# Ledger of designs, part 181: peptides against a protein of PDB entry 6GMG

Target 1, 331 residues: chain A of PDB entry 6GMG
Amino acid sequence: DSDDRVTPPAEPLDRMPDPYRPSYGRAETVVNNYIRKWQQVYSHRDGRKQQMTEEQREWLSYGCVGVTWVNSGQYPTNRLAFASFDEDRFKNELKNGRPRSGETRAEFEGRVAKESFDEEKGFQRAREVASVMNRALENAHDESAYLDNLKKELANGNDALRNEDARSPFYSALRNTPSFKERNGGNHDPSRMKAVIYSKHFWSGQDRSSSADKRKYGDPDAFRPAPGTGLVDMSRDRNIPRSPTSPGEGFVNFDYGWFGAQTEADADKTVWTHGNHYHAPNGSLGAMHVYESKFRNWSEGYSDFDRGAYVITFIPKSWNTAPDKVKQGWP

## One batch from the design tools (peptide; made by RFdiffusion4, then SolubleMPNN)

Design b2_p13_7_s4 (from b2_p13_7, 6 letters changed)
Fold by OpenDDE base, seed 5:
Structure b2_p13_7_s4 (fold): chain B 331 residues (1-331), chain A 13 residues (1-13)
Amino acid sequence: as target 1 above (331 residues)
Amino acid sequence: APTEEELLTYGHK
C-alpha cells in the first residue's frame, strides 16, 4: 500500500552514521542512517557539505529508485541504456539444448534468453561509452562543441554509435538533463557535467498483447541490445511486473542500483547502492533499508527480473554523489 | 510525473 509511504525526517548535518550491518556480502542500513552517511560523504556541492533537503528525502523514500533519484538529481528516464547479449549462445542453446524436467518450452526459452545476457559486458559497454562522453565533455563549453567532440571520438574508435542520428538518446541525453541547464548545475556548460551510470532490473514480458507464457516466463526477443552499439530500446518498459506462475506468487516491477562514476577497474570490486522498498515505518513493509552491494551481489538480481540495463545520465561535477571511490558500509 | 504505484520498488528483506 503506497499510502503507507513516509518521508524520513531530517538528520542533523553533523550526525555521524551508525555502523552498517553485513548481509550476504552487502552492507545494509536503515534509510535514516543512509541519510547520515549521504550528508557526510555524498552531499557536497562545490566542496561544501549539505543537509539532505525535504525534497531529496521524499525522493529517497520511494525505495531503490529513490537512491538513484536523489543521487542523479532526477527521476530515471532510462533512455540511454546498454546491455550485452550473446546471440550465438542463445541460438546454440535453443537448437541443441532441451528443457529441464518439468520445464515448459516457454520457460526454457525465457531462461535461455536471460542467461544469454552478459551483465559484466553490459556494464563494461556503459563504462566505455561514459568514458567517451566524459572526454567529449571535458573541453566543451557549449552543446555544439560537445557533439562535435563526441563524433570525433566515435570516429576515431570506429564505434557504431557514430551512426546514431541527432535525435537519438545518445546525442540528446545531455540537453535533456535538467541539471545541465540549471545555474547552480551545468549552466549550459558541458565541461561542468560528467557522465554517470546506474542499472535497472526489470521484466521482459511486459507486452499485454503477447502470450501469457511470455508474461510468465519472459519474452526472449524483448529488450535486446542493438548490434554494434549495445543500445537497448527502453520505450516498451512500462514498469510492468512478471506475471505469477503459481497461486500466491507476486513480483515487483523493478530494481535500481546506483554506481555513479567509480574509477575501480575491476568490475567485481565496484559498489552499487540500492534500496529494498519505499519507506513505510508504520506499515507492513517496514522501514526502508539501503544496501551497498558489490557487483556480484547486484548483478545476480532476483527472479522477478530477466533483464538488466546499464544506463548513462549526467550530473554536475560540483556534486559529490558520484565520487571516484565508494567505500562499502560504515565506518 | 510517475504515479506512486509506478514507483513501487523491489521489497526484498
Scores: peptide ipSAE 0.048, ipTM 0.796, DockQ to the pose 0.639; fails the geometry check
Fold by OpenDDE base, seed 4:
Structure b2_p13_7_s4 (fold): chain B 331 residues (1-331), chain A 13 residues (1-13)
Amino acid sequence: as target 1 above (331 residues)
Amino acid sequence: APTEEELLTYGHK
């Protein structure tokens, strides 16, 4: 019941976190303790530690999306999303493979499509693009300079993104970021901003006009990245969960994981922060827990989802919600 | 603006 959601109480600014507990390669803690860690490690604005505000605590209380929300400063729009899809693998498996015992044709095709996405390559593409954007931001003091720098960088790398329309989410993402326009944020100065990354897991079979099989087992053609750019059209993602295949079965609408701007070159060593569900300490779901997972743990996902996207947004450099290095757990 | 239902995430128990 959504009515069971509760905003976690304020934590004293000087309160240190309790130790996290290991959970199958992850570090886990209750949301209240994450707030404590967040205040000690990630809360800094212009080098000053901040108490998580009531608004931020409310955002956080919504679960996995809340972690990304509080750290990015805005509700995810998911407009600048990247993925990697192996078309040849998909075609070959469809042609040469066969359904498993008891597997329907639709289930087989959905599974093959899911397996044709490469999470690591998708993540690397997003990191590549974020790096290009960060170079373009570095010495740009207005949007025009940023866009010029960006185009030059893309041209130098012969990147297909150079051919995107000026109104594309790729070029409009910065100016559409609220914190870019804020006086205490970017103040319309691109050099005060940096690109950050989060990930979303979701279901492909969201089209209500499609077959029931696609809603149950996935739509093999949905949410594929564009060739060359790796851009995913997320416009049709309406947070619709997978349809149940049996009575009583239910699936979650999405999962979000926060990466930020870690500089660790090895994807397997990167840390992803995410929540399990909305905070309902007095409800059936219980208190919200926050996980800090390695990429392997994050990218594995759940059967609820058959798509993963890696999304770029921007935050002010003065925020410490996206440090170069993230340490799992506490201490 | 997203609905409350769209904002809510349910846990994997």
Scores: peptide ipSAE 0.049, ipTM 0.799, DockQ to the pose 0.776
Fold by OpenDDE base, seed 1:
Structure b2_p13_7_s4 (fold): chain B 331 residues (1-331), chain A 13 residues (1-13)
Amino acid sequence: as target 1 above (331 residues)
Amino acid sequence: APTEEELLTYGHK
C-alpha cells in the first residue's frame, strides 16, 4: 500500500555511516544509513557538506527512482535515452534459432529481442555523448553558445546526432533542466553545468492495444534505438509492468540506477546506486534499502524488464552528487 | 506529471 510510505528522519550532519553489508557482489544498507553516507560524500554544495533536506528525504523515500531523484535534483523525465541493439543478431537468431522446450513463439521472439540489446555498448554510447556535451558546456556562457559548440563537436566527430532537429530532446535537454535556471545552480550559464547519466529498466510490452502475448512476453519491435544516434523514443513508456504469465505472478514497474559522472574507463568497475522499494518501515515491505552495485550486477536486471536505457541529464558542477570516483560501500 | 502510484517502486525480495 502506497499509503505506508514514510519519509526517513533527518540524520545529524556529522554522523558517520555504519558499515555496509556485502550482498552478492553489491554493497547494501538501510536508507537511513545511506543518508549518513550521502551527507558525508555526496551532499557538498560549493565544497560544503549539507544535511539532506526534508524534501530530498521525501524524494529518496520513493525507492529506486528516489535515489536518482535526490542525486539528479529532479524526477526522471527519461527524454534523452540511449541503447544499443544488434539487428543482425536479432534477425539471424529468429531465422536460425528455435523456441526452447515449452517456449511459445511469442516468448521466443521476446527473449531473442531482449538478448539482442547490448547493455555495455548502450552505456558506452551514453558516456560518449555525455563527454561531447561536457566539452560543449565548458566555455559556453549562454545556451546559444552551448548549442553552437555542440553542433561543432558533433560535426567534427561525424556523429549522426548532428542531424537531429533543434526541438529534439538532445538539444532541448539543458534548457529543460530546472537546476540550470536556478540562481544557485547554473544561473543560465552552461559552463556551470555538467552532464550525468542514470539507467532505467522497464518492460517493452506496455501497449494495451497490442496482443496479450506482447504484454506477457515483450514487444520485439518496441523501444529500439535509432540507427546511428542510439536514441530511444521513451514517449511510450508509461511505467506499465509486465503482464503475468501464470496465476499469482506479478512484476514491478521499473528500476533506476544512478551512475552520475564517474570517470572509470572500465565499465565493469563503475558503481551504480539504486533502491529496492519505497520506505515503509512499519508496513509489509519494510524499510527501504539502498544498493551500490557494479555494472555487471546492475546491467543483469530482472525478468520483470526486457529493456534498459541509459539517460543523460544535467546537474550543477557545484553539486557533489556525481563525483569522478564512487567508492562502493562503507568504509 | 506522474501519479504518486507511478512514483512508487515495489522492490524485489
Scores: peptide ipSAE 0.048, ipTM 0.798, DockQ to the pose 0.749
Fold by OpenDDE base, seed 2:
Structure b2_p13_7_s4 (fold): chain B 331 residues (1-331), chain A 13 residues (1-13)
Amino acid sequence: as target 1 above (331 residues)
Amino acid sequence: APTEEELLTYGHK
């Protein structure tokens, strides 16, 4: 029940975190303790630690999306999303593969589609694009200069993104970022902003007009990246969870993981921060927990989801919510 | 704008 959601209380700025608990390759803690860590490590504005505001704590309380929300400064719009899909693998497996024992055709196709996505390549594509964007940002003092820099960078790399429309999420993402326009944020100066990455896991079978099988087992054709660009059209993502395959079964609507702007070259060593559910300390779900997972743990996902996207947004460079290095757990 | 239901994440299995 959403009515059980509670905003975590304020934590003193000087309160140090308790040690995180190891959990199957992850570091886990209760949301209150994450707030303590956040204040010590990620809260800095212009180099000064900040107490997490009531508004930020409220955002955080929503669960996994709250972690991304508080660190990105806005509710995820997911418009600039990337993925990697192996079309050849998909076609080959559909043609030459066979359903497992007891697996329906719809289940088979849904599974094959899911397995044809490459999370690592999707993540790498997002990092590649974010790097291009950051180069375009660094010396641009107005949006026009930023866009010109982007086009030049993309042309030099023969990147298909150069052919995107000016109104495309790729080009419009910066100007649509609230913190870019804020006086204490970017102040309309691209050079004050940096690209950051988060990931969303979600269900492909969200089309209410489609077959029940697609809603239960996935829509093999949904949310595929465009060839060349890797862009995923997220317009059809309405946060609809997977349909139950058996009575009493329920699935979660989405999962979000925050990466930020880590510079670790090895994808497997990158840290992803995410939450389990909304904070309900007095409810059936209990207190919200925050996880810091390595890429392997994050990208594994859950059976609730058959799609993963890696999304680019922007934050002011003055924020420390996306540092170059993220240490897993505490201390 | 997202509904409150859309904002909330529930417990993972």
Scores: peptide ipSAE 0.051, ipTM 0.799, DockQ to the pose 0.784

Design b2_p13_8_s1 (from b2_p13_8 with Y1P F3R N6Q)
Fold by OpenDDE base, seed 1:
Structure b2_p13_8_s1 (fold): chain B 331 residues (1-331), chain A 13 residues (1-13)
Amino acid sequence: as target 1 above (331 residues)
Amino acid sequence: PSRGPQATPPPGY
């Protein structure tokens, strides 16, 4: 019950983190210790360390989404999402493959669809687009200049995104970012902003009007990327979890992982920061834990989810919530 | 068992 959620207490600005615990290729710590690390490493605005505010601690307390929320400065809207789907693999496996022993046809189709997504290519596409956006931002002092630069960059790369409508989430993403309009943020100057990436895991079978089988085993046709652009229409994502397949089974609504703007070229060496659940130190769930996972550990996901999307948003360059290098754990 | 992420979106989101 959401009623057990507690906002973590303030940590002194000078308090150093305790060592993280290694856990199956991840670094793990309790939320209070992550706040200490965050204040030492990620809190800087205009080069000055800041104590995590009560509002930021409240955002963080919501779990996995809270990690992305506190670092991006806004609740995730998921409007500019990318993925990669191998349609030929999907069609071939459906035609030539067979259900496993005990697997229903719907379960087989859902599994084949899940396996036809390529997380690494989806992530790479988001990084490519973020790089294009960052080049377009670099010397643009108004939105018009940014959009002109963006169109030129896309044309030079022969990118299908150049054909997107001016009202699309792709072109409107910057203007719809609150921190872009803030005086102490972008102050309407694109050159003060940078593109950042987070990932969302979620369930495809969210349509209540669809078959029970799609809700239990996935909708093979849902949340596929558009050809050429890699854009995913996230408008139908309502944070509805997978339907139980057996009595007493329950699934989680989503997972969020924060990447930011790491420059590490090897995807497998990138660090993804995420939380396990909302902070309930006096409840059945217990204290929130924060994980710093390698891409392999993040992209593996859970059985709760059959879709992954890589989302682009923007933060002020004056924030240090998305540094070029992220060290896993502490020290 | 690594408890999978159990997150609740805030009211209004």
Scores: peptide ipSAE 0.033, ipTM 0.744, DockQ to the pose 0.604
Fold by OpenDDE base, seed 4:
Structure b2_p13_8_s1 (fold): chain B 331 residues (1-331), chain A 13 residues (1-13)
Amino acid sequence: as target 1 above (331 residues)
Amino acid sequence: PSRGPQATPPPGY
């Protein structure tokens, strides 16, 4: 029951974290210890460490989405999302492949669609776009200058995003970021902002007007990226979980992983921060744990999900929630 | 939109 959610208590500003626990290539800790690490490493505003506020601790308590929430400064809107889908692989496998023993046609098609997404290419596309955006931000002191720079960068790269409408989430993302407008944030100065990345895992079969098979096994046609741009229309993502395939089975609604703005070129060496569930220390789920996973551990996901999207948002450069280097665990 | 919490633990938890 979501009513069992508890806001973690405040941690003293100077309290050092306990060592993280290694777990299958991940670093794991309880949420209170992550707060300690966050205060030492990620909390800095204008170079000064901050105690995690009650509001931030409340955000964090929601689980995986809470990790992205506290580090991005806003609840994820997921409007600027990227993925990579191999249409040729999908068509070829549908034509030449066959269901496994006991697999239904709908289950086969859903699986083939899931396997036709390339998580690494989706991530690299988001990084490419974030890099273009960061170049456009660097010396832009108003939104008009940013947009002009962005269009020039896209033209130079012959990027299909240059053809997006001015009202597209791609061009509107900065002006729709609360921290861009904050006096102690961007203060309406694009050069004070930077692009950051997080990822969402979710279920494709969310349309309640569709077949039960799509809800159980996935919708092969849902949440595909647009050709050329890699943009995913996330408007139909309503945080609806996969439907049970057997009695007593249940699935969760989403997973979120925070990447930020790491400069590590090797995707396999990048660190993704995420939570297991909402914080319920006195409930059946127990205390929230935070994980720092390598990309392979993150991108593997769960059977609960058949889509991954890589989302761009913005934070002030004065925040240290998205450093160029992220280290797993503590110290 | 729903802000419902996640509840899926990673392997080993």
Scores: peptide ipSAE 0.040, ipTM 0.776, DockQ to the pose 0.128
Fold by OpenDDE base, seed 3:
Structure b2_p13_8_s1 (fold): chain B 331 residues (1-331), chain A 13 residues (1-13)
Amino acid sequence: as target 1 above (331 residues)
Amino acid sequence: PSRGPQATPPPGY
């Protein structure tokens, strides 16, 4: 299949966005208009508005992942992921529940597992951890100081993350962030960085050695959070889509939503920015659209996915890609 | 048109 992806053209730095359109409780616009908004609102480095670079426009052109990529400054590695799973609900529903009419046992188990994840609690866990990390960053001028602060914060909160290995993605996430090492970024100074959040929707049934039923209907045991920490082992996520259940059915490999560092305490009022597909204005998919969704619209997801993870990464505080307040749409 | 996102990771990711 010819890669019909196209990099969106540059937009003048001072060009104001056209109004966004309401669509199913979210604000929607074409990618070029999002670039205009991004330049006005999110582009600032050290307080100076910047034109989106060709490289950044190329990253953005990859669709949903491109929105997270351009705002985080790196392709998502998904190493520090959180979720919430109600094991008691899962066990109870498997024991006392029954497959619906026409539902297979595997389909029933996959559905029950999907429904046993709590997206709001998963998001809240990520926000809690990001807050702890931000406190650890504030007065840390080297990585050792950051790690010491982090351990102290976790001990004070009696958080199970304090027991994670030093090699854990939890402790290595900062040092593995390119912008932390950049001279114009963190410059190896943790106090110049802040924790940010994005979300990934994906399919649980990615194990090629598993049954066809797990690939079609989900793997009930896959990508569960560890008890106490909420950490999800994402090492087995290989961007493999759900297997078709009927002829002609096809599923997408993932969705990504950017939250950043919004301070809105009400989860339902938070704004999630995501794209529909890679930019193919001359292809069958058409132009990329960008959506700014409320948490309810984001967390609902699609039938393509049975897992949601909330991922922590870091950006320089000098970047404005993760402001405290995000306004949905334009104006 | 598929309402779902379609994205492929870039080479090397």
Scores: peptide ipSAE 0.034, ipTM 0.747, DockQ to the pose 0.591
Fold by OpenDDE base, seed 2:
Structure b2_p13_8_s1 (fold): chain B 331 residues (1-331), chain A 13 residues (1-13)
Amino acid sequence: as target 1 above (331 residues)
Amino acid sequence: PSRGPQATPPPGY
């Protein structure tokens, strides 16, 4: 219950983190220790280390989404989301594949759809787009200049995103970023902003008007990327978890992983920061833990989810929440 | 199956 959530206490600004615990290729720590690391590594504004504010600690306390929230500076809106879906694989497997023993048709179709998403290609698409956006931002001192640069970059690459509507999430994402408008943020200067990436895992079968089977086993047609652009319409994502397939089964609503703006070219070497659940040190869930996972560990996801999206947002360049290099764990 | 992380979004989200 949300009622058990507690805001982690403040950590002294000079307090060094305790060592992270290695766990199945991940680095794990309790939320308070992550706050210590965050203050040492990610807290910097204009090169100055800062204590995580009460507001930021409150955001962080929400769990996996809280990690993305505190680092992006806003609650995830998920409007500019990318994925990769292999339509040919999907069609081929549906046509030539067979349900496993005991697998229903709906379960088979849901599984085949899930397996037809390519997390690595989805991530690469988001990185490609973020790179284009960053080039468009670099010398743009107003939104008009940014948009013009962006259109030019897209035209040069013959990117299908050039055909998006001016009010699309793609073109409106910057102006809709609160930190862009903040005096101590972007101050309406695109050149002060950079594109960053996070990922969301979620369930496809969220439509209440759909069959129970889709809610249990996934909706094969839901949350597919648009051809050419890779854009995913996230408007129907209402944080509804997978429906139980058996009595007593329960699924979680989502997972969020923070990537930021790492420059590591090898996807497998990138680090994704995420939380296990909201902070409930006195509740049944216990204290929140933060994980720093390699892409492989992140992209594997959980049975709770059959979709992954890679989302672009923006932060001020003066923030160090998205450094070029992220070191897994501590020290 | 390992349960994934869960979070309760704030009101309005």
Scores: peptide ipSAE 0.037, ipTM 0.761, DockQ to the pose 0.557

